Peptides against a protein of PDB entry 4QMF. Designs and how they scored, part 106

Target 1, 175 residues: chain A of PDB entry 4QMF
Amino acid sequence: ESSFMTLFPKYRESYLKTIWNDVTRALDKHNIACVLDLVEGSMTVKTTRKTYDPAIILKARDLIKLLARSVPFPQAVKILQDDMACDVIKIGNFVTNKERFVKRRQRLVGPNGNTLKALELLTKCYILVQGNTVSAMGPFKGLKEVRRVVEDCMKNIHPIYHIKELMIKRELAKR

## One batch from the design tools (peptide; made by RFdiffusion4, then SolubleMPNN)

Design b2_p22_3_s1 (from b2_p22_3, 6 letters changed)
Fold by OpenDDE base, seed 1:
Structure b2_p22_3_s1 (fold): chain B 175 residues (1-175), chain A 22 residues (1-22)
Amino acid sequence: as target 1 above (175 residues)
Amino acid sequence: SEEEELEEELNKLSEEILKEAE
């Protein structure tokens, strides 16, 4: 039997407590057990003797990883679907200067979140920027594109170049 | 500045993309 554990930051505790019954219900459908440890600040998922699909434990692992990174449950739970993948991109190590980090992160989001929303549409992904990580959910092709844009942005390559490229690719695909 | 110009252009493009999706 397999198990995976993920730590979560203290500020997520109240939310996780609120939705944990829903997490349990979602995982019970796949006979995956789960535990919320408020003392350690961790979430654990485990296979059981009744677990039919051995691969579902990996999706359960991804679920708790996403929840730990502030992805809301209604979105995070979609990871249990076969056609849904995810990526957690660490962005905190690209820039040492805090002000520069904040500026580049904000550039990725854009005014009113417009840049991020546009990127979501172009890649068919869900994208959440939180703290030192960017969480993304969607098809593998889209996730690859998201990671490239996000990392390049943190490397001081303006997102506009990638957005234009993605727009062109989309138009070509319609032909 | 160059950065401000790029940000403005990106915002315009983003708004266009969002409008097309609606």
Scores: peptide ipSAE 0.653, ipTM 0.950, DockQ to the pose 0.917
Fold by OpenDDE base, seed 5:
Structure b2_p22_3_s1 (fold): chain B 175 residues (1-175), chain A 22 residues (1-22)
Amino acid sequence: as target 1 above (175 residues)
Amino acid sequence: SEEEELEEELNKLSEEILKEAE
């Protein structure tokens, strides 16, 4: 039997309590057990003797990982689908200066979130920037592109270069 | 500044992409 645990920050507790019954229901369909520990501040998923697909536990692991990083349940639960992948990109260690970090993170998001929304469309991914991490969900090809843009942005490479490249690729794909 | 110009251009491109998706 396999099990995975992830910790979540205190500010996430209220929300997780609200949606945990939905998490349980979603995982029950796959005979995966789950536990929300409010004292420790952790989520656990575990296979059972009735688990048919052994690979589903890895998706369950990804589910709680996404939830811990503020991805809302209606989006996070899509990770249980066969064609859906995810990536959690740590961005907090690229820059030591806090002000510089905030500026580069904001550059990735853009005015009114337009840059991020555009990137989502171009890569066919869901992207959430929260704290020191960027969570993304979508096809593997798109996720690879997202990681490149995100990490390069934190390395002070302006997202415009990647956006232009992705736009060109999209136009070529339509033909 | 150069950075400001890039940001403005990026915003314009982003808006175009978003408009096409509507």
Scores: peptide ipSAE 0.646, ipTM 0.949, DockQ to the pose 0.919
Fold by OpenDDE base, seed 3:
Structure b2_p22_3_s1 (fold): chain B 175 residues (1-175), chain A 22 residues (1-22)
Amino acid sequence: as target 1 above (175 residues)
Amino acid sequence: SEEEELEEELNKLSEEILKEAE
């Protein structure tokens, strides 16, 4: 039987406690067991003898990974759907200078989050920028596009170029 | 600056995309 564990930062503890019953209920539908360890600061998911689909444990793994990175439960739980994929993009290692890092990360978000929202629409993904990671959920094709935009942004390639490209692609797809 | 111009353009495009989705 398979088991996966993910650590979460202390600031997520309160929230995770409040939603853990919902996590348990969602995973119970698939006969996946789960444990919230507040001492260690970890979440664990496990297959059981009643687990029917062996692949669901991988989605459960992704669920706790997303939750650890501040994705809210109502969104994160969608990962259990067959057609939903996710990606956690580490952005903290692209730039050593903190000020430069913050500036480039902010470029991805934009004023009032407009850039990020636009990118979500263009890629049909959910995107959350938090700390040193960007979490994304959606179709595989969209996720690949998100990763490209995010990483390039951290490499000092302004998102405007990718946004324009995605806009063109969208218009072409409508024809 | 060039950076400011790009930011303004990006914001404008983003707002257009958001309006179209409404």
Scores: peptide ipSAE 0.648, ipTM 0.949, DockQ to the pose 0.944
Fold by OpenDDE base, seed 2:
Structure b2_p22_3_s1 (fold): chain B 175 residues (1-175), chain A 22 residues (1-22)
Amino acid sequence: as target 1 above (175 residues)
Amino acid sequence: SEEEELEEELNKLSEEILKEAE
């Protein structure tokens, strides 16, 4: 049997409590057990003797990871689908200066979130920028593109260069 | 500035992408 645990920040506690029954129900379909520990501030998923697909535990691991990083349940639960992958990109260690960090992070989002939304469309991914992490869900190739754009942005490479590149790729793919 | 120009251009491109998706 396999088990995975992730910690979550205190500000997520109230939300996680409200959706935990839904988490349990979703995982029960795969005979994966789960525990929300409010004292420790952790979520745990584990296989049971009734788990028919041992690989599903890895998706369950990803589910709680996404939830810990503020991804809402209706989106995060999609990770249990076979064709869905995810990535949690740590962005907090690229820049030491807080103001510079905030500026570069905001550059990823753009005015009214337009840059981020455009990036989502170009990569066919869901993307959430929260705190020191960027969570993404989608096809593996799209996730790879997202990570490149995100990390490069934090390295002070303007997203416009990648957006233009992705636009070209998209146009080519439509044909 | 160059940065402002890039940001403006990026925003325009983003809006175009979003409009096409509608």
Scores: peptide ipSAE 0.655, ipTM 0.950, DockQ to the pose 0.904

Design b2_p22_3_s2 (from b2_p22_3, 9 letters changed)
Fold by OpenDDE base, seed 1:
Structure b2_p22_3_s2 (fold): chain B 175 residues (1-175), chain A 22 residues (1-22)
Amino acid sequence: as target 1 above (175 residues)
Amino acid sequence: KEEEELEKELEKLSNKILEEAR
């Protein structure tokens, strides 16, 4: 049997408590067991004797990983679908200066979140910027683009260059 | 400055994308 555990920050505890019954119900459909440990601050998923799909445990692993990074349950649970992949991009290690970090992270989000929304549309992904991580969900091709844009932004490459590139690619694909 | 110009341009492009999606 396989099991995976992830830690979550304290500020997520209240939310996770409120939705854990929904998590349990979603995973029960696949005969995956799960545990929320409030003392340790962890989530665990585990296969059972009745688990028939060996690959679903990896998706369950990704589910708790996404939940730990502030992705809301209605979105995170979509990871259990076959056509859905995810990526958690660590952005906190690219810049040591706090102000520089905040500035570059804000560039990724943009005014009113419009830059991020545009990127979501261009890549057909869900993207959440939270703390020192960016969580993304979508097709593999889109996820690859998201990671490139996010990391380059943290490396001080303005996202406009990638947005333009993605727009051009989209137009070419229509022809 | 260059950064402000880039931000303004990005805002325009983002708005265009969002409008097309509506």
Scores: peptide ipSAE 0.624, ipTM 0.941, DockQ to the pose 0.912
Fold by OpenDDE base, seed 3:
Structure b2_p22_3_s2 (fold): chain B 175 residues (1-175), chain A 22 residues (1-22)
Amino acid sequence: as target 1 above (175 residues)
Amino acid sequence: KEEEELEKELEKLSNKILEEAR
């Protein structure tokens, strides 16, 4: 039997407590057991003897990973779908200067989050920028594009270049 | 300067994408 555990920051505790019954119900459909440990600050998912699909435990692992990174449950739970993948992109190690980090992260988000929303539409992904990570969910191709844009942005390549590229690709795909 | 111009252009493009999605 397989088990995966992830730690979550203290500020997520209240939220996770409120949605954990929903997590349990969602995973029960797949006969995956789960535990929320408030003392340790951890979430655990585990296969049971009744788990039919062994691959679902990996999706459950991803679910708790996403939840730990502030993805809301209604979105995170979609990871259990067959056609849904995810990526957690660590962005905190690209720049040592905090001010520069904040600036580059803000470029990715844009005014009122519109840049990020546009990127979501272009890649057909969900994207959440939180702290030192960017969480993304969607098709693998889209996720690859998101990671490229995000990492390049943190490397001081302005997102506009990638947005233009994605727009062109989208237009070409319509033909 | 150049950065601000890029940001402005990006905002325009982003808005275009968002409007098309409506």
Scores: peptide ipSAE 0.621, ipTM 0.940, DockQ to the pose 0.916
Fold by OpenDDE base, seed 5:
Structure b2_p22_3_s2 (fold): chain B 175 residues (1-175), chain A 22 residues (1-22)
Amino acid sequence: as target 1 above (175 residues)
Amino acid sequence: KEEEELEKELEKLSNKILEEAR
């Protein structure tokens, strides 16, 4: 028997309330129990006596982790699929200056989010920048690339260098 | 390269990638 709990920020409460029945239904298929605690501001997932695959609890853990970081449910629930992985990248500790942090984070997103969308296509990942974290979902190879780009960006290495590299790799893969 | 030039170039590349995906 295993259980995992994650806290979520207050601004996510309203949304989580609206989708929690869907979360419950998705996890019920795997006989994983879940609890939304609005007083504490937490989500909990746990195995039951009827849980067939104990490994699914780790994916359930990842599900609530993603939901806590503002990933919408229709995307986050895909983590329950065997071929889907995720990563939550903490970006808040790379820079102490707030203005510098915001600037570097914006470089990652780009005008109208186009840089981020391009990165998603190149890596075959979903990527969400929220606050001090970047959430990503996709294949392990793509996730590794995303983390490199994100962390380097926060270290003041411009994303353009990685975008060019990924474009070259894509062209080579087509041949 | 200057930051402004890099940003402009990145915008161009990003747009290219997005257009190819449409």
Scores: peptide ipSAE 0.614, ipTM 0.940, DockQ to the pose 0.831
Fold by OpenDDE base, seed 2:
Structure b2_p22_3_s2 (fold): chain B 175 residues (1-175), chain A 22 residues (1-22)
Amino acid sequence: as target 1 above (175 residues)
Amino acid sequence: KEEEELEKELEKLSNKILEEAR
């Protein structure tokens, strides 16, 4: 039997309490047990004797990881699907200056979030920028592209260069 | 400024992508 635990920040507690029954129900379909520990501030997922697919526990691990990083449940639960992967990109360590960090993070999001939305469309990913992390969900290739754009942006490489590249790639892929 | 120009261009490209998706 396998188990995974993730900590979550205090500000997520209320939301997690609200949706935990839904989490439980979603995981019950796979005979994965889960525990929300409000004292420790943790979520745990565990295989049970009835767990048929041992690999599903890894997706359950990813689910709680995403939830801990502010991904809403209706989106996060999609990680349990076979064709869905995710990535949590730590962006807080690329820049020491807070103002520079905020500026570069905002550059990634863009006005009205349009840059991020465009990136989502180009990569066919869901992308959430929250705090010191960027959470992404989608196809593996798309996730690699997202990570490159995100990290490069934090390294002061303007997203426009990657957006142009992705646009070209998309045009070439059109049938 | 170069950065401002890049941001404007990025905005234009982003809008293009968003419009095409509609």
Scores: peptide ipSAE 0.629, ipTM 0.941, DockQ to the pose 0.903

Design b2_p22_3_s3 (from b2_p22_3, 10 letters changed)
Fold by OpenDDE base, seed 2:
Structure b2_p22_3_s3 (fold): chain B 175 residues (1-175), chain A 22 residues (1-22)
Amino acid sequence: as target 1 above (175 residues)
Amino acid sequence: SEEEKLEEELNKLSEEILEESR
């Protein structure tokens, strides 16, 4: 049997409590057990004797990871789909100066979130910028692109260069 | 500044991408 546990911040507790029945129901379809521990502030997923696909536990692991990083359940639960992957990108360690960090993070998001939305469209990914992490969901190729743009942005490489590149790639793919 | 110009250009490009998706 396999199990995975993730911790979540206190501010996430109220939301997780409200959606945990939905989490349980979604995982029950795959015979994956789950536990929300409000004392420890953790979520656990584990295989059962009825779990048919041993690989689904890894997706369940990813589900609770995404939930811990503020991804809403209706989006996070899509990770259980076969064609959906995810990535949690740590961005807090690229810059020591808080103001510089905030500026670079905001640059990634852009006015009205336009930059981030454009990046989502270009990569066919869902992207959530929250705190010191960026959570992304989508095809593996798109996730690689997202990680590159995100990390480079935090390294003071302006997103415009990557956006232009992705636009060209998209145009070539349309044919 | 050059940075402001890049940000403006990026925003324009982003808006174009968003409009095309509609």
Scores: peptide ipSAE 0.646, ipTM 0.949, DockQ to the pose 0.909
Fold by OpenDDE base, seed 5:
Structure b2_p22_3_s3 (fold): chain B 175 residues (1-175), chain A 22 residues (1-22)
Amino acid sequence: as target 1 above (175 residues)
Amino acid sequence: SEEEKLEEELNKLSEEILEESR
């Protein structure tokens, strides 16, 4: 039997309480048990003796990880699908200057979120920028591309270069 | 500035991509 726990920030508590029954229901289909601890501020998932597929616990681990990083449940629960992968990219340690961090993070998002939305379309991923992390869900190939763009942006490589590259790749794939 | 030009170009490209998806 396997168990995984993740902590969540206080500001997520109210939301997690509202959706936890849905989390439980989704995991019950796989005979995965789950616990929301409001005192500790943690989520736990664990296999049971009735768990048929032991690998599903890893997806359950990813589910609570995504939820802790502000991914909404209707999106996060898709991680339980076989073809869906995720990545949580830590961006808070690339720069020490707070203002520089904020600027580069905003550059990744773009005006009205246009840059991020474009990146989502080009990579076929869901992407959420929150705090010191970027959460992404999608195919493995797309996730690799997202991580490159995100990390390079935090390293002061402008996203325009990657967007152009991805656009070219997309056009070539249509042929 | 050069940075501002890049931002404008990026926004333009992004909008084009978004429009194609509609």
Scores: peptide ipSAE 0.634, ipTM 0.947, DockQ to the pose 0.917
Fold by OpenDDE base, seed 1:
Structure b2_p22_3_s3 (fold): chain B 175 residues (1-175), chain A 22 residues (1-22)
Amino acid sequence: as target 1 above (175 residues)
Amino acid sequence: SEEEKLEEELNKLSEEILEESR
């Protein structure tokens, strides 16, 4: 039997409690057991004797990882699909100065979230910027592009250069 | 500033992308 555990921030507790029955139901379809520990502040997923596909436990691991990073359940549960991958990008360690960090993170999001939404469309990914992490879900190629843009932004490379590049690539792919 | 110009340009491009997707 295989098991994975992830810790979650205290501010996620209320939400996780409200959706945990849905998490359980989704994982039950794959005969994966799950536990929400409110004392420790953790989520655990485990294979059972009835688990048919041993690889699904890795997707269950990713599910709880995404939930811990504030991804809503209706989006996070899509990770259980075969064609869906995810990435949790740590952005808090690129810049030590708090103000600089906030500015670069905001640059990634843009006014009204327009930059982030554009990046989602160009990469065919879901992207959530929360705290010191960026969570992304989508095809592997798109995720690779997202990570590059996100990390470069935190390294003070303006997202506009990557957005232009992605636009060109998209246009070329249509031909 | 140069940064403000880049941000403005990026916002315009982003809006164009969003409009095309609708």
Scores: peptide ipSAE 0.642, ipTM 0.949, DockQ to the pose 0.917
Fold by OpenDDE base, seed 3:
Structure b2_p22_3_s3 (fold): chain B 175 residues (1-175), chain A 22 residues (1-22)
Amino acid sequence: as target 1 above (175 residues)
Amino acid sequence: SEEEKLEEELNKLSEEILEESR
């Protein structure tokens, strides 16, 4: 049997407690067992004797990974769908200066979150910027684009260049 | 500054994209 564990920060504990029954129910449909350990601060998913799809455990792993990074359950649970992929992009290691980090991270979000929302539309992805990570969910092609924009932004390449490129690509796809 | 100009332009483009999606 296969098992995966993910640690979560203390500030997520209260939320995870509130939604854990929903997590259990969602995973039960696939005969995946799960455990929330509040002492250790961990989530665990496990195959059971009744697990019939060996690939679903990897999606369950991704589910708890997303939940640990502040993705809300109604969005995170979509990872269990066959056509849905995810990516957790670590952004905290690109810049050592905190102020520079904050500025570059803010560029991804933009005023009122407009930049992030635009990027979501252009890539057909869900994107959450939280702390030192960016969580994304969507088609593989879109995820690759998101990672490129995010990492380049942290490398001081302004998102506007990628947004313009994606806009052009979208217009071309309409033809 | 050049950075401020880019940010303003990006915001404008973003708003356009959001409006088109409605």
Scores: peptide ipSAE 0.639, ipTM 0.948, DockQ to the pose 0.944

Design b2_p22_3_s4 (from b2_p22_3, 9 letters changed)
Fold by OpenDDE base, seed 1:
Structure b2_p22_3_s4 (fold): chain B 175 residues (1-175), chain A 22 residues (1-22)
Amino acid sequence: as target 1 above (175 residues)
Amino acid sequence: DEEKKLDEELNKLSEKILEEAR
């Protein structure tokens, strides 16, 4: 049997409590057991004797990882699909100065979230910026592009250059 | 400054992308 555990921040507790029955139901379809520990502040997923596909436990691991990073359940649960991958990008270690960090993170999001939404369309990914992490879900190629844009932005490379590049690539792919 | 200019350009470009997707 295989098991994975992830910790979640205190501010997620209320939400996780409200959706945990849905998490359980989704994982039950794959005979994966799960536990929400409110004392420790953790989520655990485990294979059972009835687990047919041993690889699904890795997707269950990713599910709780995404939930811990504020991804809503209706989106996070899509990770259980075969064609869906995810990435949790740590952005808090690129800049030590708090103001600089906030500015670069905000640049990634843009006014009204326009930059992030545009990036989602160009990469065919879901992207959520929360705290010191960026969570992304989508095809592997798109995820690779997201990570590059996100990390470069935190390294003070303006997203405009990557957005233009992605637009060109999209246009070329149509031909 | 240059960063502000790039921010504005990026926002305009992003809005264009969003409009085309609708």
Scores: peptide ipSAE 0.721, ipTM 0.963, DockQ to the pose 0.949
Fold by OpenDDE base, seed 2:
Structure b2_p22_3_s4 (fold): chain B 175 residues (1-175), chain A 22 residues (1-22)
Amino acid sequence: as target 1 above (175 residues)
Amino acid sequence: DEEKKLDEELNKLSEKILEEAR
């Protein structure tokens, strides 16, 4: 029997309360039990005696991890799909200067979110920039690209270089 | 400056990508 627990920030509590029944229902389909602890501020998932696929608990772990990082449920729940992977990229430790951090994070997002949306298209990933983390969901290959672009951006490597590279790769893949 | 130019280019490129996806 396996279990995983994730803490969530206080500001996330109200939302998690509203969607927890949906979380429960989604996990029940896989006979994974879950608990929302509002006192501790934690989410827990665990296998049961009826859990058939032992690997699904890892996806459940990822689900609560994503939810804790502000990924909305309709998107986060897709992690339970076999072909879906995720990554939570910590970006808060690349830059010590707050203003520089904000600027680099904003560069990753771009005006009107255009850069992020473009990156999503190029990598076939969902990407959410929130606070000190970037949450991404998609194919493993795409996730690797996302992490590279994100981390390099925080290291002051302009995203344009990676975007151009990804564009070329996409064009090659279409042919 | 150079950084601003790259930002502008990136935005243009991003918009192009988004337009092509429509």
Scores: peptide ipSAE 0.721, ipTM 0.963, DockQ to the pose 0.938
Fold by OpenDDE base, seed 5:
Structure b2_p22_3_s4 (fold): chain B 175 residues (1-175), chain A 22 residues (1-22)
Amino acid sequence: as target 1 above (175 residues)
Amino acid sequence: DEEKKLDEELNKLSEKILEEAR
């Protein structure tokens, strides 16, 4: 039997309360138990003696990790699918200057979120920038590309170079 | 400013990608 716990920030409490029944229902299909602790501010998932596939607990772990980082439930729950992977990219430690951090993070998002949306299309991923982390969901290949773009952006490598590269790759794949 | 020019180019390119997806 396995158990995983993750803490969530206070500002997520209200939302998590509203969707927790849905979380429970989704995990019940796999005989995974879950607990929302509002006092501690934590989510827990654990296998039961009725859990058939022990590997599903790892996906449940990822589910609560994504929820803790502000990914909405309808998107986060897709992690339970076999073909779906995720990545939580820590971006807060690449620069020490707050203003520089904000600027580079905004560059990744772009005006009206255009850059991020374009990156999502090119990589076939879902991407959410929140606080000091970037959450991504999609195929492994796409996730690798997302991480590279995100981290390089925080290292002051302009996303334009990666976007152009991804566009070329996309065009080649259509042939 | 070179960075500003790149930002503008990136935005234009992004918009193009988004339009093609519609």
Scores: peptide ipSAE 0.719, ipTM 0.963, DockQ to the pose 0.948
Fold by OpenDDE base, seed 3:
Structure b2_p22_3_s4 (fold): chain B 175 residues (1-175), chain A 22 residues (1-22)
Amino acid sequence: as target 1 above (175 residues)
Amino acid sequence: DEEKKLDEELNKLSEKILEEAR
């Protein structure tokens, strides 16, 4: 049997407690067992003797990974769908200066989250910027684009260049 | 200076994209 564990920060505990029954129900459909350990601050998913799809455990792993990074359950649970992929992009290691980090992260989000929402539309992805990570869900092609924009932004390449490029690509796809 | 200009332009483009999606 296969098992995966993910640690979560303390500030997520209250939320995870409230939705864990929903997590259990969603995973039960696939005969995946799960455990929320409040003492350790961990989530665990396990295959069972009744697990018939060996690939679903990897999606369950991704589910708890997303939940640990503040993705809400109604969105995170979509990872269990066959056509849905995800990526957790670590952005905290690109810049050592905190002020510079905050500035670049904010540039990615934009006023009222407009930049992030626009990027979501252009890539057909869900994107959440939280702390030192960016969580994304969507098609592989879109995820690749998101990672490029996010990492380049943290490397001080302004997102506008990528946004313009994606806009052009979208227009070309309509033809 | 240049970054601020790009920020403003990016916001305008973003708003345009969002409006077109409605």
Scores: peptide ipSAE 0.720, ipTM 0.962, DockQ to the pose 0.954

